# Designs tried in a protein design run: peptides against a protein of PDB entry 4N78. Part 162

Target 1, 186 residues: chain A of PDB entry 4N78
Amino acid sequence: HFQVICRLLGYQGIAVVMEELLKVVKSLLQGTILQYVKTLMEVMPKICRLPRHEYGSPGILEFFHHQLKDIVEYAELKTVCFQNLREVGNAILFCLLIEQSLSLEEVCDLLHAAPFQNILPRVHVKEGERLDAKMKRLESKYAPLHLVPLIERLGTPQQIAIAREGDLLTKERLCCGLSMFEVILT
Target 2, 155 residues: chain B of PDB entry 4N78
Amino acid sequence: MAELQMLLEEEIPGGRRALFDSYTNLERVADYCENNYIQSADKQRALEETKAYTTQSLASVAYLINTLANNVLQMLDIQASQLRRMESSINHISQTVDIHKEKVARREIGILTTNKNTSRTHKIIAPANLERPVRYIRKPIDYTILDDIGHGVKW

## One batch from the design tools (peptide; made by RFdiffusion4, then SolubleMPNN)

Design b2_p19_3_s1 (from b2_p19_3, 11 letters changed)
Fold by OpenDDE base, seed 3:
Structure b2_p19_3_s1 (fold): chain B 186 residues (1-186), chain C 155 residues (1-155), chain A 19 residues (1-19)
Amino acid sequence: as target 1 above (186 residues)
Amino acid sequence: as target 2 above (155 residues)
Amino acid sequence: SAEFEKLIKEVVELALNLF
């Protein structure tokens, strides 16, 4: 599902969605959640000591229940605050999953483009074979597929420009060194 | 451009008119040949004349059709070439626009990104002795040891 | 543009209600 969303939205759509989610998260954190936290801090008991172990687990539970009675009975905490926290969590998780899906899509694109961009994988050398010979053979095999050099030789100036720009855009992907999720967490 | 216009406005319509005129003339020739054959005392001569006119008429029609066909083909070739050029231009513009849109989109999403701290993953020097993963035998944690510490219900 | 905006809103709503 996230892969489909990534393909459908593209970079622009993803950016817009993430920006909107960040706005929502910021609004929730600075608004409702902050207010609830402040309220909770006000009603929090100033001194909450661990009761004596002699009261047993039920007694200790009752003690804490009594100390936190006002908090537990605060109905708005469950209905509004926790829902807002859920939304914040969901937004964060969504961003993470979108980034992961986008990264996978980008990696796939890079892998598909690699033969056309003179990017050759390191081939595993079987015992007895020379790495250099295999690499040379691979280079020779894919040499005719190098798109930009091919277009530079056969294409019009306009086609060459487009090919170069397309090649650059293909190579420059977020997965190569950029993280969105880290920004979201800050 | 001038050649195409000439083909469309003058040569092809002219050729079509010539064919229609030829049809009417052929009808007249046919009538003449029929009457000539009926009225002629020398049927053999009349037949030979009819054959001559028929051959001439067929040759004329064939010429007109061939000329018209060639003009139409030439017209179509010119139009096809123009369409190919237009297609190429449209494709170029489309690609340019797409590249531009992509650049804009990437800038927008780029604002939401930071450089991955390539923490120098210290080469986890795999210790040479891969200590056999000690099969984590989940020893069941005997929680009975805690039974004596709390007032919990002895199960 | 309107369709795009609608799509964005739907995705945002989906994101907020994912879990």
Scores: peptide ipSAE 0.218, ipTM 0.708, DockQ to the pose 0.858
Fold by OpenDDE base, seed 1:
Structure b2_p19_3_s1 (fold): chain B 186 residues (1-186), chain C 155 residues (1-155), chain A 19 residues (1-19)
Amino acid sequence: as target 1 above (186 residues)
Amino acid sequence: as target 2 above (155 residues)
Amino acid sequence: SAEFEKLIKEVVELALNLF
């Protein structure tokens, strides 16, 4: 599903969605969540000491339940605050999954473009074969597929310019060293 | 453009008119030959004259048809060439627009990115200035990262 | 553009209600 969303939105759509999600998250954090946190801080017991272990687990639990009664009984916490926190969590997870899906899509694009861009996979050399000879054979085999050199030789100046720009855009992908998720977490 | 216009406005219409006039003339020639044959005491001479006129008329019509056909073919070739040029221009514009849109999209999403911290230290170092356009340092694409992703074609 | 904006809103809503 996320791959389909990535394909549907493209870079532009993904950027817009992420920006909007960031705005929503910011609004939730600075608005309702902040207010609830402030309220919770106000009702938090000023002194909460660990009861004696002799009370046992049930007694200790009852003690803390009593100390936190006002917090636990705060109905709006369960309904509104937790819902907002859920939305924040969902937004973060969505961004993570979108980034992962986008990275996979970019990798696939790079792989598909590789034969046309003089990018050859690392060939496993069997014992006794010269790596250089094998690489040269591969280079020779795929040389006719090199798109930019081919267009530079046969194309118009406009076609050459477009081919070079397209080649550059194909090579420059986010997966090469950029992370969106790290920005989202800040 | 001038050649196409000349073909469309002058040569082809002119050729069509010439062919039509030739038809009218052929009828006159036919009538003449018929009357000449009937009235002539020397039927053999009249027949030979008719053959000569027929040959001349056929040659003339053949020439007119050939000329007209060639002009039409030339017109079609020019039009086809113009369409190809137009298609090429449209394609060029489309590609330029697409590249531009892609560049804009890349910039927009790029603002939402930071360099992957290769340092093993899990400290999410928040980039101090979020607003600084992270200059995409063109690192050579290490495709070895892809070795573990997908059905590796075992060569 | 309007369709695109609608799509974005739908995806945002989907994202917020993912789980």
Scores: peptide ipSAE 0.214, ipTM 0.706, DockQ to the pose 0.885
Fold by OpenDDE base, seed 4:
Structure b2_p19_3_s1 (fold): chain B 186 residues (1-186), chain C 155 residues (1-155), chain A 19 residues (1-19)
Amino acid sequence: as target 1 above (186 residues)
Amino acid sequence: as target 2 above (155 residues)
Amino acid sequence: SAEFEKLIKEVVELALNLF
């Protein structure tokens, strides 16, 4: 599903969606969530010490339940905070999944374009074969597929310009060194 | 352009008129041949004359049809060539626009990106100059991301 | 376009309600 969304939106649509989600997240964090956090801090116990281990696990649990009773009751009464936190979490997850899906699409595009862009696959050398000879053979095999040199030789100036720009756009992908998710987490 | 105009305005209409006139003339010739055959004392001569006129008329019509057909074909070839040129121009414009849109989209998405190698230092290094094309860091492509897709290519 | 804006709104809504 995320792959379909990536294909449908493209870079432009993804950018707009990410920006809007960031705005929503910012609004939620600085607004409602902040207000709830402030209120929760007010009802938080001023002094909460670790009880003695001699009370056992049940006694310790009861102690903390008692200390946090007001917080639990408040959270149960004000479920809107959890909804907002869910939305923030969903937005973050969506961004992550979109980035992953986009990365996959970009890698696929790069793989498909590689034979046409003088990008040779890694060569597994069989025993007894010279790496250099095999590389030369591969270069010769794929040489006719190199689009930019071919168009430079046979195409019009306009076609050459378009081919070069297209080649550049094909090679320059986010997955090569850029991350959107890191920006979202900051 | 001038040749196409001549074909459309002069040659093809002229050819059509010539065929129409030929039809009218053929009717007159047929009437003449019929009357001549009836009135002639020498039926054999009249028949030979009719054959000659018929052959001539058929040849003339065939010539007119062939000429008109060739002119129409020539017109269509010129028009097809013009359409191909227009298509090429439109395609070029379309590609240019698409490339431009893609560049704009890349810039917009680029604003939302940071370098993967940047240590998680808290500095939101917003790319300093929004106006500078986000320099894509060309790193070797790790294709291992596709290992879980299909036959799993081990690189 | 209006269609694009509608699409963006739908995707944003979907994103906020994923889980």
Scores: peptide ipSAE 0.203, ipTM 0.695, DockQ to the pose 0.874
Fold by OpenDDE base, seed 2:
Structure b2_p19_3_s1 (fold): chain B 186 residues (1-186), chain C 155 residues (1-155), chain A 19 residues (1-19)
Amino acid sequence: as target 1 above (186 residues)
Amino acid sequence: as target 2 above (155 residues)
Amino acid sequence: SAEFEKLIKEVVELALNLF
């Protein structure tokens, strides 16, 4: 599903969605969640000592239930605050999953473009084969597929310019050195 | 452009008219040859004249058809070339627009990105002082100390 | 543009209600 969303939205759509999600998250954090946290801090017991282990697990649980009674009984906490926290969490997870899906798509694009851009995979040389000879064979095999040199030789100046720009855009991907998720966490 | 216009407006219509006129003329020639053969005392001469007119008529029609066909082919070639040029122009515009859109989209998403910190493999400088593994001497836990705290059966 | 905006809103809503 996330792959389909990435393909459907493209870079522009993904950017807009992430910006909107960041706005929503910021609004939730600075507004409702902050207010609830302040309220919770006010009603939180100032002194909560660890009960003696002698009370056993049930007694300790009851103690904490009693100490947190005012917090637990705050009905709006479950309905509004936890819902807002859920939305924030969902937004973060969505951004993470979108970035992962986009990275996969970009990697696929790079792999598909590689033969046309003189990017050759490192071939594992079996014992006894010369790496240089194998690489030369690969280079010769894919040389006719090099798009930019081909267009530079056969194309018009306008076509050459477009081919170079297209090649640059094809090579430059977010997955090569950029992270969106780090910005979101900030 | 001028050549295409001449072909469309003058040469091809003119060729079609000429071909139509040749048809009417062929009918007249046929009628003449038939009448001449019937009325002539020398049938052999009349036949030879008919053969000559037939050959001439066929040659003239063949010429007209060939000329018209060549003009039509030339017209089609010019039109095909124009279409190819238009296609090339449209493709160029389309590609330019796509590149521009992509650049805009990348700028927008780029604002939401930061450089991946290549985790410089900080050489884990092994701390010089290997803290000697403190030999964990398992002191046997004397559980008898707990005998006085529990409701256990005092034997 | 209107269709795009609608799509964005739907995706945002989906994102907020993912779990």
Scores: peptide ipSAE 0.214, ipTM 0.709, DockQ to the pose 0.886

Design b2_p19_3_s2 (from b2_p19_3, 12 letters changed)
Fold by OpenDDE base, seed 2:
Structure b2_p19_3_s2 (fold): chain B 186 residues (1-186), chain C 155 residues (1-155), chain A 19 residues (1-19)
Amino acid sequence: as target 1 above (186 residues)
Amino acid sequence: as target 2 above (155 residues)
Amino acid sequence: MKEFEELIKKVINLALNLF
C-alpha cells in the first residue's frame, strides 16, 4: 500500500500529505494531549514510593492500583487521550513507512539508471585478476549506453540541456542523504 | 514552406486539370482514328496511325499520372516532416515542463527533509579472527545472585 | 478502340480519385 501511495502521489503529493500530517500531530500534541498531561500531572500522587518487596507481586500491584485509582478511573483517558496517542503513533509510523517505501523506489530508479549514467557496480575479482582492468573493461562495455555523452555528441543544444537536467534529477534522490523522518521526530 | 505551397496551390491542381484535359483530348483522338479508319482506302495505314496515336496517348497519360503521383508523394513527405518537427517541439516543451514540475516538487519535499546523520559507522572491521560463535549455553539464571543487590532484606 | 478508350477513362478516373 505504501509503495502504491508513493507512486501515486510522487514527491509533491507526499510533501502535501506530510505537511498536513504534521499539522494534525502538532494540533494533537499541543492541544488535547497537553491538556490531558496537565490534568494527569495534577492528579498524580506527589509521593509514590516503591513499596517493600515483602508485599509480594499482588500487594505491590494493589498498592499501585490504589495510588493510581483516580487515573485509572478517568474514563476520558482511555477513550480520548489514548486514542490521540494512537493517532500520533500511527502518524509517526505512517511517515516512517512512507519514507522507507520512497527510499526503495528511489533506489530502484537509481539502479535502473545506473548503467546509463556510468555508475557501475564493483565487480567480483577472481584470484589473479586486476580489479582495475576488469572495471575498465566493464566501463568500455557500457560506454555506449552513457546517455548524456551520447546526446552531447548527437543531440541539439535543447536536447543536451534537457538531458543534463534529467540526468541530474535522476542522480539526486532523497535516499542519497536526506531524511524526512528525522524532521518529523524533531 | 514555399515548396509545399507550390505543390498545393499550383502543381497538384495543375496536374489534375491536365488529366481532365487529356481525357478530352483522348476522346478527340479516338474519334479521329475511327473516322480515319472508315474513310481511308488504305486500312493498314490507318491502323498503324491509330496504333501510333494510342501509344502516344498512353505515354502522355502515364507521364501525367506519374508526375501527379510524385507531387502528391512529395507533398506528403513535406507534411510528414513538418509533423515530426512539431512533435519534437511539443516533446521538448513537455519535457521542460516536467523538469520544472519535478524541481518544484523536490523543493517542496526538501523542506521536510534533513541531512541524514550518516554517522560514519566506523567500518566494523570484522575482527580478523571471527570468534567462533560461542554456543549460547543457556545457563539457568541464578536469581540468587540478585539477592544481594538492592534494598532486599539481608536475611 | 472502345475498350482502350474505356481503359484510359478508368485509369484517369482512378488517378483523379486517388489524388
Scores: peptide ipSAE 0.025, ipTM 0.730, DockQ to the pose 0.006
Fold by OpenDDE base, seed 5:
Structure b2_p19_3_s2 (fold): chain B 186 residues (1-186), chain C 155 residues (1-155), chain A 19 residues (1-19)
Amino acid sequence: as target 1 above (186 residues)
Amino acid sequence: as target 2 above (155 residues)
Amino acid sequence: MKEFEELIKKVINLALNLF
């Protein structure tokens, strides 16, 4: 699903969705969640000491349950606050998955374009073969596929300009060094 | 441009007019042949003359049609060539627009991005012997990772 | 008349084949 979304929306659509999600998250955090957190802080026991270990796990649990009774019984915490936190969490996950999916698409694009951009994979060298010789052969083999040089030789000035710009746009992908998710976390 | 204009404004209309005139002339020839046949004492000769005129007339019409047809074909070829050129121009514009849109989109999404934190690779303690900076050889992307992804022909 | 029709047909066919 996320891959399809990425393909359909493209960079622009993804940007719009991400911006809106950020707005929503910000609204949730600074609004409802903040209010509940403040309320929780007010009702939080001022002094909550660790009970003695002699009470055992059940006794310790009961102790904390008693101390936090007001918080536990705060119904809106479960229904509203936790729901908002889920929404925030979902938004974060959505962003992560979108970025991952986008990165996959970008990598695929880069891989598909590579032969046309003089980006050749490192070839496996068998024993006794020189890597350099194989690479040269490979370069020679794919040289006719180099799009920009081909268009520079055969194309009009306008075509050359378009080809160069297209080549640049193809090479410059987000996955090469940019992260949206890191921005979302900030 | 001049050739197309000549075809459209002069040659083709002229050819059409010539055909129309030919029709009128054929009618006159027919009338002549009919009258000649009726009035002639030598019917055989009159018939042969009629045949000759008919052959000539048909040949003339055929020539006119052929000429007109060729001119029309030439006109169409020129127009087709013009359309192809226009198509090419439109395609170039479209590509330019697409590139622009892509650039805009890239900027928009770029605002929402930051540089990936490359985990600080451990301080490569520079070995005491500074080996000469090996010229950065761009490691080719190993595409073999994708060999198992897709319908590629496994050799 | 028949010969004339045949001749016309031949001429027409010839004309058509010129295209």
Scores: peptide ipSAE 0.014, ipTM 0.724, DockQ to the pose 0.005
Fold by OpenDDE base, seed 1:
Formats: structure tokens, C-alpha cells, sequence
Structure b2_p19_3_s2 (fold): chain B 186 residues (1-186), chain C 155 residues (1-155), chain A 19 residues (1-19)
């Protein structure tokens, strides 16, 4: 699903969705959640010490139930605050999964473009074969597929410009060094 | 452009008119040949003259048809070439727009990104000695290790 | 002669109808 979303929205659509999600998360955190946290801090027992083990597990539980009664009975905590926290959590997970899916799509694009951009895979050299000789053979084999040099030789100035820009855009991907998720966590 | 215009406005219409005029002239030639044959005392000469006019007329018509056909073909070739050029131009514009949109989109999403902290993950140097898979010996969980943790009864 | 005239007319008509 996330891969399909990434393909459909593209960079622009993803950016818009992420911006809106960030706004929502910010609104939830600075608004409702902050208010509930402040309220909870006010009603929180100032001193909550562990009772002596002599009370046994039931007595200890009753002790904490009594001390936290106001918090436990706060109905809005369950219905509103926890729901908002779930929404924030879902938003974070959504952003993570979108970034991961986008990265996968970008990697696929890079791999598909590689033969046309003179990006050769690392050849596994068996013991005894010269790596350089294999690489040269591969380079020569794929040389006719190099799009930009081909267009530079045969194309019009406009085609050359487009090819160079296209090549650059193909090479530059977010997955190479950028993270959206890190911004969200910040 | 000038060549196409000349073909469309002058050569092809002119060729069509020439063919039409030729048709009218052929009827006149036919009438002349018929009358000449009837009136001539030397029918053999009149027949040879008719054959000559017929051959000339056919050659003329064939030439006109060929010229017109070639002009039409040339017109179509020029138009096809123009369409190809137009298609190429549209494609270039489309590609330029797409590149621009992509650049804008990348800037927009780029604002929402930060550099990946490549924590120098220490190269997990695979230990040279593959420690023999220590046979998972189910060591019984010694729960006594937790006896000193918490408010447990020290015996 | 009439046959030849008809043939020429047919050829001309064909040519004119092609365009």
C-alpha cells in the first residue's frame, strides 16, 4: 500500500502529506496532549513511594489504586488523550513507512538507470581473475547504453540539456543521504 | 514553408486545372481526328495523323498525372515532416515542464529532510574466528539471581 | 477511335478522382 501511495503521489504529493501530518501532530502535541499532561501533572501525587513489601501484592496494588484514583477515574484520559496519542503514533508510523517505501522506489529507479548512467555493479571476481579486466569488459559492453554521451554526440543542444538534467535528477535521490523521518522526530 | 505553400496554392491546383483543360482539349482533338478521317481522301494518312495525336495526347496526360502525383506526394512528405517536428517540439516542452515540476517537488520534499546521521557504525569486524556455534545449552533460568533484587526476604 | 477516347476519358477521370 505504501509503495502504491509513493508512486501515485510522487515527491510533491508526499511532501504535502508529510507537511499536513506534521501540522496535525504539532497541533495534537501542543494543544490537547499538552493540556492533559499539565492536568495530569497537577493531580499526580507529589510523593509516591513504594510501600513496604509487608503489605503483600494486593495491599500494594490497593495502595497505588488509592493514590492514583483521580488519574484512573479520569475518563477523558482514556477517551481523548489516549486517542490523540494513538493518532500521533499512527502519524509517526505512517511517515516512517512512507520514507521506507520511497527509499525502495528510489533504489529501484537507481538500479534501472544504472546501465544507462555508467554505473556498473560490483563484479564478484573469482580467485585468479583480474578485476580490472572484467570491469573493462563490462564497461565496453555497456558503453553504447550510456545515454548522456550518446545524446551529446548525436543530439541537438536542447536534447543535450534535457538529457543532462534528466541524468542529474535520476542520480540525485533522497535515499542517498536525506531522511524525512529524522525531521519528524525532531 | 514556402515550398508547401507553393504546392498547396499553386502547383497542385494548377495541375488539377491542367488535367481538366487537357480533358477538354482531348475531346476537341478527338472531334478533329474524326472529321479529318471522314473528309480526307487519303484515309491512311488521316489514320496515321490520328495515331500521332493520340500518342501525343496520352503522353501529355501521363505527364500531367505524374507531375500532379509527385507534387501531392511531396506535399504529404513535407506535412509529415512538419508533424514530426511539431511532435518533437511538444515532447521537448513536455520534458522541460516535467523536469521543472520534478525540481520543484524535490525542493519541497527537501525542506522536510535532514542529513542522515551516518553514525559511523563500527564496521562489525566479523570475528576472524567464527566462534563455533556454542550449542545452546538450555541453562535453567536461575531465578535466585533475582532474589537480591527488590524487597525479597533475605534468608 | 471511340474506344480510345473512352479509355483516355477513363484514365483522366480516374486521375481527377484521385485528388
Amino acid sequence: as target 1 above (186 residues)
Amino acid sequence: as target 2 above (155 residues)
Amino acid sequence: MKEFEELIKKVINLALNLF
Scores: peptide ipSAE 0.029, ipTM 0.730, DockQ to the pose 0.005; fails the geometry check
Fold by OpenDDE base, seed 3:
Structure b2_p19_3_s2 (fold): chain B 186 residues (1-186), chain C 155 residues (1-155), chain A 19 residues (1-19)
Amino acid sequence: as target 1 above (186 residues)
Amino acid sequence: as target 2 above (155 residues)
Amino acid sequence: MKEFEELIKKVINLALNLF
């Protein structure tokens, strides 16, 4: 689904969605969540001593449950605050999955374009084979597919310009060095 | 442009007029041949003359049709060439616009990006035992395995 | 002869009607 979303929205659509999500997240964090956190800090027990280990895990849990009873029984915390936190969490996950999906699409595009851009994979050389000779053969095999040189030879100046720009846009991808998710976390 | 104009305004209309005139002339020739055959004492000579006129008339009409057809074909070729040029121009504009839109889109998304901190991940110490590259044995994909799956037209 | 003349006339008319 995220791959389809990436394909449908493109860079522009993804940007718009991300911006709106960031606005929503900011609104949730600075608004409702912040208010509840402040309230929770006020009602938090001032003195919470560690119970003795002799009470065991169940006794320790009951101790903390009793100390936090007022917080646990705060109905709005469950219905509103936790819901908002879920929404923030979902937004973060959405952004992560979009970035991952976009990166996959970009890598696929790069791989598909590679033969046309004189980007050849390093070939495995068996014992006794010269890497240089094999690479040269590969280069010669794919030389007719090199789009920009072909257009430069046969095309109009306008076509050449478009081909060069297209080639550049094809080579430049976000996955090569940029992260959206890091911005979202900041 | 001048050639197309000559074809459209002069040669093709002229050819059509010539064919129309040839029709009227053929009718006159036919009438002449009929009358000549009826009135002539030498029927054999009249027949030979009719054959000659018929051959000449057919040749002339064939020539006119051929000339007109060639002119029409030439006109269509020129028009087709013009359309191809227009298409090329439109495609060029479209591509330019698409590239521009892509650049704008990339700028917009770029604002939402930061450089990936390539944390110097600790050198994945290649395990000392280089797992022997599992020789990718290219098992030929046996496509026959799929022969029984689907509504394949059995020939 | 008349049939042939009619055929020629038909061909000419067809040619004229194509344009």
Scores: peptide ipSAE 0.022, ipTM 0.723, DockQ to the pose 0.006

